# Peptides against a protein of PDB entry 3JWR, part 122

Target 1, 323 residues: chain A of PDB entry 3JWR
Amino acid sequence: TRELQSLAAAVVPSAQTLKITDFSFSDFELSDLETALCTIRMFTDLNLVQNFQMKHEVLCRWILSVKKNYRKNVAYHNWRHAFNTAQCMFAALKAGKIQNKLTDLEILALLIAALSHDLDHRGVNNSYIQRSEHPLAQLYCHSIMEHHHFDQCLMILNSPGNQILSGLSIEEYKTTLKIIKQAILATDLALYIKRRGEFFELIRKNQFNLEDPHQKELFLAMLMTACDLSAITKPWPIQQRIAELVATEFFDQGDRERKELNIEPTDLMNREKKNKIPSMQVGFIDAICLQLYEALTHVSEDCFPLLDGCRKNRQKWQALAEQ
Target 2, 298 residues: chain A of PDB entry 3JWR as posed
Amino acid sequence: TRELQSLAAAVVPSAQTLKITDFSFSDFELSDLETALCTIRMFTDLNLVQNFQMKHEVLCRWILSVKKNYRKNVAYHNWRHAFNTAQCMFAALKAGKIQNKLTDLEILALLIAALSHDLDHRGVNNSYIQRSEHPLAQLYCHSIMEHHHFDQCLMILNSPGNQILSGLSIEEYKTTLKIIKQAILATDLALYIKRRGEFFELIRKNQFNLEDPHQKELFLAMLMTACDLSAITKPWPIQQRIAELVATEFWEQGDQVGFIDFVCTQLYEALTHVSEDCFPLLDGCRKNRQKWQALAEQ

## One batch from the design tools (peptide; made by RFdiffusion4, then SolubleMPNN)

Design b2_p8_7_s3 (from b2_p8_7, 6 letters changed)
Fold by OpenDDE base, seed 1:
Structure b2_p8_7_s3 (fold): chain B 323 residues (1-323), chain A 8 residues (1-8)
Amino acid sequence: as target 1 above (323 residues)
Amino acid sequence: PPVLDFYS
């Protein structure tokens, strides 16, 4: 395609030029082509292209395929969200120095997972899918959408000309897919809530050890969540704009819940209760975000900008909630 | 708005 030709022929700017190592990164000014170029740079600078012998054309095609399989009519859970999740992963690995704590296969899996974790998202949560009796709800009981996202990820990876993992051994391939699946499934916040206590306790007791396979798996899950939620850590103007996109998508779901399911939506999904957004954001930060970024900072102090950003945005939302 | 559908 013309798009593939353009991408494959383009000069890929440095990570410094693209600012993709910055935790304060914004994609607002970037074209779709530039987001793809950023993605290539992430793979290159993490040594994934070299170590796993990726062909440039195949990588380009894969990136475009991933982008294509995000829906354009979804306000938040689209390519830009996936891209920002991956960028935060990249920043955490490089600037946050987590790269040195992980294997190349784990890094490969995390980057693929970050880009793929919301593939074909429909702008509705698992509860809606279940209550609407969607066909996907017949396949999976829990983490319905996350299983679907992984299925989409696998489909793309196996598509002709998109096989970026063809340079891996059979064992490496199996390991990578296992980690990808676990990472995508970990983005279900319900699972995060169930598992985070173990992680926080290990940190609190100074017993956290990445050499333990179980703790490694737990950490990868927490890291995925930290990147998935990283919009809350961004500079206020960026965070506020992203919050508006999330609200738009949630309100769209709420509207559908009224129309299709004949139910009153929760406050979070209720367009008529937009005045509660600031207080809900404070609650979200306190209940979900702060402890996670605190724990991550304990694993690597260089991740502090994420925690600092989250704290600053809490203050901003609290100030609005008091008005 | 919350990045997470935590209250759903």
Scores: peptide ipSAE 0.067, ipTM 0.851, DockQ to the pose 0.337; fails the geometry check
Fold by OpenDDE base, seed 2:
Structure b2_p8_7_s3 (fold): chain B 323 residues (1-323), chain A 8 residues (1-8)
Amino acid sequence: as target 1 above (323 residues)
Amino acid sequence: PPVLDFYS
């Protein structure tokens, strides 16, 4: 395609120029082409292209394929969300210095997973999928969408001209796919809620050890969640804009719940209760986000900007909730 | 609303 030709021929700017090592990064001003260029830079600067002998054209095609398999009519869970998740992962690895704590295969898997973790998202949550008796709900009992996302990820990875993992040994390939699957599934917040207590307790007791395979897996899951939720850490203008996108998508679901399922949506998805957004954001930060970024900062103090951003946005939302 | 649906 012409898009592929343009991307493959383009000069890829430095990470510094693209500001993709910044936790404060915003994609709002970037074209689709620029997001793809950023993605190439992430793979390159993490040494993934070199270490796994990726062909440039194949990587470009894969990136475009991933982007194409996000829906354009979904307000939040689209390519830009996946891209921002991956950018946060990149920043956490580089600026947050987590790269030094992980293997190349783990880094490869995390980056692929971040970009792929919401593939073909329909703009509705697992509860809606289940209640609507969607065909996907017949295939999977739990983490329905996350299983679908992984399936889409695997499909793309195996598509002609998209095989960015062709340079891996059989064992490396198997390991990478395992980690990708685990990472994508970990983005189900239900699983996060289930598992986070173990992680926090390990941190609290100063017993956290990345050399333990179980704890490593746990950490990768927490890191994925931290990146997936990273919009909450962004500078206030960015956070506010993203919150609007999330609200739009949730309200769209709520509208569908009324129309298709004949139910009254929860406050979270009720368009008529948009005035509750500030207080709900405070609740979300307190219940889900703060402790995670605190724990992450304990693993690597260089991840503090995520925690700091989350705290700052909590204050902003609280101020709005008090008005 | 929150960035992700943690209520369900």
Scores: peptide ipSAE 0.065, ipTM 0.846, DockQ to the pose 0.322
Fold by OpenDDE base, seed 3:
Structure b2_p8_7_s3 (fold): chain B 323 residues (1-323), chain A 8 residues (1-8)
Amino acid sequence: as target 1 above (323 residues)
Amino acid sequence: PPVLDFYS
């Protein structure tokens, strides 16, 4: 395609020029082409292209295929969300100094997972899928959409001209797919809530050890969530704008709940309850985000900007809630 | 609303 030709021929700017190492990164001003260029730079600077012998054209095609399989009519869970998740992963690995704590296969898997974790998202949550008796709800009992996202990821990875993992051995391939699946599934907040207590307890007791395979797996799951939620850590103008996108998508679901399921939406998804957004954001930060970024900062102090951003945004939302 | 729906 012309898009592929343009991407493959383009000079890829440095990570410094693209600012993709910054935790404060914003994609608002970037074109789709520039987001793809950023993605190439992430793979290159993490040594994934060299170490796994990726062909440039294949990587370009894969990136464009992933982007194509996000829906354009979904307000938040689209390519830009996936891209920002991957950028936060890259920043956590580089600026956050987590790269040296992980294997190359783990890094490869995490980056692929971050970009792929919401593929073909429909703009509705698992609860809606379950309640609507969607065909996907017949295939999976738990983490319905996350299983679907992984299936989409696997489909793309196996598509002609998109096989960025063709340079891996059979064992490396199997390991990578396992980690990708676990990482995508970990983005189900229900699973995060279920597992986070173990992680926080290990940190609290000063018993956390990445050399333990179980704790490594647990950490990768927590890191995925930290990147998935990273919008809450962004500078206030960016955070506020992203919150509006989330609100739009949630309200769209609420409207569908009324129309299609004949139910009253929760306040979170009720378009008439916009005045509760600030207090709900404070509640979300307190219930889900703060402990995670605190724990991550204990693993690597260089991840502090994520925690600091989260704290600052809590203050901003609290001030609005008091108005 | 929250950046993610932590209720579902």
Scores: peptide ipSAE 0.066, ipTM 0.849, DockQ to the pose 0.373
Fold by OpenDDE base, seed 5:
Structure b2_p8_7_s3 (fold): chain B 323 residues (1-323), chain A 8 residues (1-8)
Amino acid sequence: as target 1 above (323 residues)
Amino acid sequence: PPVLDFYS
């Protein structure tokens, strides 16, 4: 395609030029081509292209395929969300110095997973999928969408001309796919809620050890969530804009719940309850976000900007809630 | 609203 030709021929700017190591990064001003260039830079600077012998054209095609398999008519859970998740992962690995704590295969898997974790998202949550009796709800009982996202990821990875993992040994390939699957499934917030207590307790007791395979798996899951939620850590203008996109998608679901399912939506998805957004954001930060970024900062102090951003945004939302 | 819902 013309898009592939343009991407493959383009000079890839440095990570510094692209600012993709910044926790304050925003994609708002970037074209789709620039987001793809950023993605190439992430793979390159993490040494994934060289270490796993990725062909440039294949990587370009894969990136474009991933981007293409996000829906354009979904307000938040689209390519830009996946891209921002991957950028936060890159920043956490580089600026946050988590790269030094992980294997190359884990890094490879996390980056692929971050980009792929919401593939073919439909702008509705698992609850809606279940209640609407969607065909996907017949295939999976739990983490319905996350299983679908992984299936889409696997489909793309196995598609002709998209096989970025062809340079891996059979064992490396199996390991990578396992980690990708675990990472994508970990983005189910319900699973995060179930597992986070173990992680926080290990941190609290100063017993956290990444050399333990179980704790490693747990950490990768928490890191995925931290990147997936990272919009809450962004500078206020960026975070506020993203919150508007989320609200749009949630309200769209709420509208569909009224119309299609004849149910009253929860406050979170109720357009008529928009005045509760500030207080709901404070509640979300307190219930879900703060402890995660605190724990992550304990693993690597260089991740502090994420925690600091979250705290600052909590203050902003609290001020709005008090009006 | 929250960046993610609770997927419940």
Scores: peptide ipSAE 0.066, ipTM 0.846, DockQ to the pose 0.361

Design b2_p8_8_s1 (from b2_p8_8, 6 letters changed)
Fold by OpenDDE base, seed 5:
Structure b2_p8_8_s1 (fold): chain B 323 residues (1-323), chain A 8 residues (1-8)
Amino acid sequence: as target 1 above (323 residues)
Amino acid sequence: LEQFSFLF
């Protein structure tokens, strides 16, 4: 395609020029081509292209295929969300110095997972999928969308000309796919809530050890969640704009719940309760975000900008809730 | 446990 030719021929700017190591990064000013160039830079600077012998054209095609399999009519859970999740992962690995704590296969898997974790998202949550009796709800009992996202990820990875993992051994390939699956499934907040207590307790007791395979898996799950939720850490103008996108998607779901299911939506999904957003954001930060970024900062102090951003945004939301 | 439907 013309898009592939343009991407494959383009000079890829440095990570410094693209600012993709910054926790304060915003994609709002970037074209789709620039987001793809950023993605190439992430793979290159993590040594994934070299270590796994990725062909440049294949990587370009894969990135464009991933981007194409996000829906354009979804307000938040689109390519830009996946791209921002991957950028936060890149920043956490580089600026947050987590790269030195992980294997190349784990890094490869996390980056692929971050880009792929919401593939073909429909702008509705698992609860809506279940209540609407969608065909996907018959395939999976739990983490319905996350299973679907992984299936889409696997489909793309196996598609002709998109096989970025062709340079891996059979064992490396199997390991990578296992980690990708676990990482995508970990973005289900219900699973996060179930598992986070173990992680926080290990940190609190100073017993956390990344050499333990179980604790490694747990950490990768927590890191995925931290990147997926990273919008909450952004500078206030960016945070506020992203919150509006999410609210739009949630209100669209709430409107569908009323119309299609005859259900009164929850406050978060209820357009009529828009005035509760600030207080709900404070509650979300307190219940979900703060402890995660605190724990992540204990694993690597260089991740502090995520925690600091989250704390600052809590104050901003609290000030709005008091108005 | 009110499923915190989170905005993010």
Scores: peptide ipSAE 0.110, ipTM 0.833, DockQ to the pose 0.276
Fold by OpenDDE base, seed 3:
Structure b2_p8_8_s1 (fold): chain B 323 residues (1-323), chain A 8 residues (1-8)
Amino acid sequence: as target 1 above (323 residues)
Amino acid sequence: LEQFSFLF
């Protein structure tokens, strides 16, 4: 395609020029081509292209295929969300110095997972899928959408000309797919809530050890969630704009819940209760985000900008809730 | 979890 030719021939700017190592990064000013260039830079600077012998054209095609399999009519859970998740992962690995704590296969899996974790997202949550008796709800009992996202990820990875993992041994390939699956499934907030207590307790007791395989898996799950939720850490103007996108998507679901399911939506998904957004954001930060970024900062102090951003946005949302 | 359908 013309898009592939343009991407494959383009000079890829440095990570410094693209500012993709910054936790304060924004994609709002970037074209789709520039987001793809940023993605190439992430793979290159993490040594994934060299270590796994990726062909440039294959990587370009894969990136464009992933982007193509996000829906354009979904307000938030689209390519830009996946791209921002991957950028936060890259920043956490580089600026946050988490790269030094992980294997190349783990890094490869996390980056693929971050880009792929919401593939073919429909702008509705698992509860809606279940209540609407969607065919996907018959295939999977828990984490319905996350299983679907992984299936889409696997389909793309196995598609002709998209096989970025062809340089891996059979064992490396199996390991990578296992980690990708676990990482995508970890983006289900229900799973995060279920598992986070173990992670926080290990940190609190100073017993956290990345050399333990179970604790490593737990950490990768927490890191995925931290990147997935990273919009909450962004500078206030960026945070506010992203919150509007999320609210739009949730209100669209609420409108569908009324129309299709004949139910009253929850306050979060109720367009008429837009005035509750600030207080709900404070509740979200307190219940879900703060402890996660505190724990992550304990694993690597260089991740502090995520925690600091979250705290600053809490204050901003609280000030709006008091009005 | 439904109470904490959070924006983000």
Scores: peptide ipSAE 0.116, ipTM 0.837, DockQ to the pose 0.262
Fold by OpenDDE base, seed 4:
Structure b2_p8_8_s1 (fold): chain B 323 residues (1-323), chain A 8 residues (1-8)
Amino acid sequence: as target 1 above (323 residues)
Amino acid sequence: LEQFSFLF
């Protein structure tokens, strides 16, 4: 395709030029081509291209395939969200120095997972999918969309000309796919809530050890969630704009819940209760985000900008809630 | 758990 030719022929700017190591990164000013170039840079600077002998054209095609399999009519859960998740992962790995704590396969899996974690997202949550009796709800009992996202990820990875994992051994391939699956599934916030207590307790007791395979798996799950939620850490103008996108998508779901399911939406998805957003954001930060970024910062102090950003945004939302 | 489906 013309898009592939353009991407494959383009000079890929440095990570410094692209600012993709910054926790404060914003994609708002970037074209789709530039987001793809950023993605190439992430793979390159994480040594994944070299270590796994990725062909440039194959990587370019894969990136474009992933991007193509996000819906354009979804306000938040689109390519830009996946791209920002991957960028946060990259920043956490590089600037946050988590790269030094992980294997190349784990890094490969995390980056693929971050880019793929919401593939074919429909702008509705698992509860809506279940209540609407969607065919996907018959295939999976839990983490319905996350299973679908992984299936889409696997489909793309196995598609002709998209096989970025072809340089891996059979064992490396299996390991990578296992980690990708676990990482994508970990983006189900329900699973995060279920597992986070173990992670926080290990941190609290100073018993956290990445040499333990179970704790490693747990950490990768927490890291995925930290990147997936990273919009909450962004500078306030970016945070507000992303919150508007999320609210738009949630209100669209709420409108559909009224129309299609004849139910009153929750406050979060109720357009009429938009004035509750600031207080709900404070609640979200307190209930979900703060402990995660605190724990992540404990694992690597260089991740502090995520925690600091989250704290600053809490203060901003609290100030709005008091108005 | 739906109560924790916050923005983001």
Scores: peptide ipSAE 0.111, ipTM 0.836, DockQ to the pose 0.263; fails the geometry check
Fold by OpenDDE base, seed 2:
Structure b2_p8_8_s1 (fold): chain B 323 residues (1-323), chain A 8 residues (1-8)
Amino acid sequence: as target 1 above (323 residues)
Amino acid sequence: LEQFSFLF
């Protein structure tokens, strides 16, 4: 395609020029082409292209295929969300110095998972999918959308000309797919809530050890969630704008819940309760985000900007809730 | 647990 030719022929700017190592990064000013160029840079600077012998054209095609399989009519859970999740992963690996704590296969899997974790998202949550008796609800009992996202990821990876993992051994391939699946499934916040207590307790007791395979898996799950929620850590103008996108998507679901299911939406998904957003954001930060970024900062102190950003945004939302 | 639909 013309898009592939343009991407494959383009000079890829440095990570410094693209600012993709910054936790404060914003994609708002970037074109779709520039987001793809950023993605190439992430793979390159993590040595994934070299270590796994990726062909440049195949990587370009894969990135464009991933981007194409996000819906344009979804306000938040689109390519830009996946791209920002991957950028936060890249920043956590580089600036947060987590790269040195992980294997190349784990890094490869996390980056693919971050880009793929919401593939074909429909702008509705698992509860809506279940209540609407969607065909996907017959395939999966829990984490319905996350299973679907992984299936979409696998489909793309196996598509002609998109096989970025063709340079891996059979064992490496199996390991990578296992980690990708676990990482995508970990983005279900219900699973995060279920598992986070074990992680926080290990940190609190100073017993956390990345050499333990179970604790490694747990850490990768927590890291995925930290990147997925990273919009909460962004500078206030960025945070506010992303919150509007999320609210738009949730209100669209709430409108559908009323119309299609005859259900009164929750306050978060109720367009008429927009004035509760600031207080709900404070509650979200306190219940979900703060402890996660504190624990992550305990694993790597260089991740402190995520915690600091979260704390600053809590203060901003609290000030709005008091007005 | 689904009640923890939070923004983001």
Scores: peptide ipSAE 0.107, ipTM 0.835, DockQ to the pose 0.256

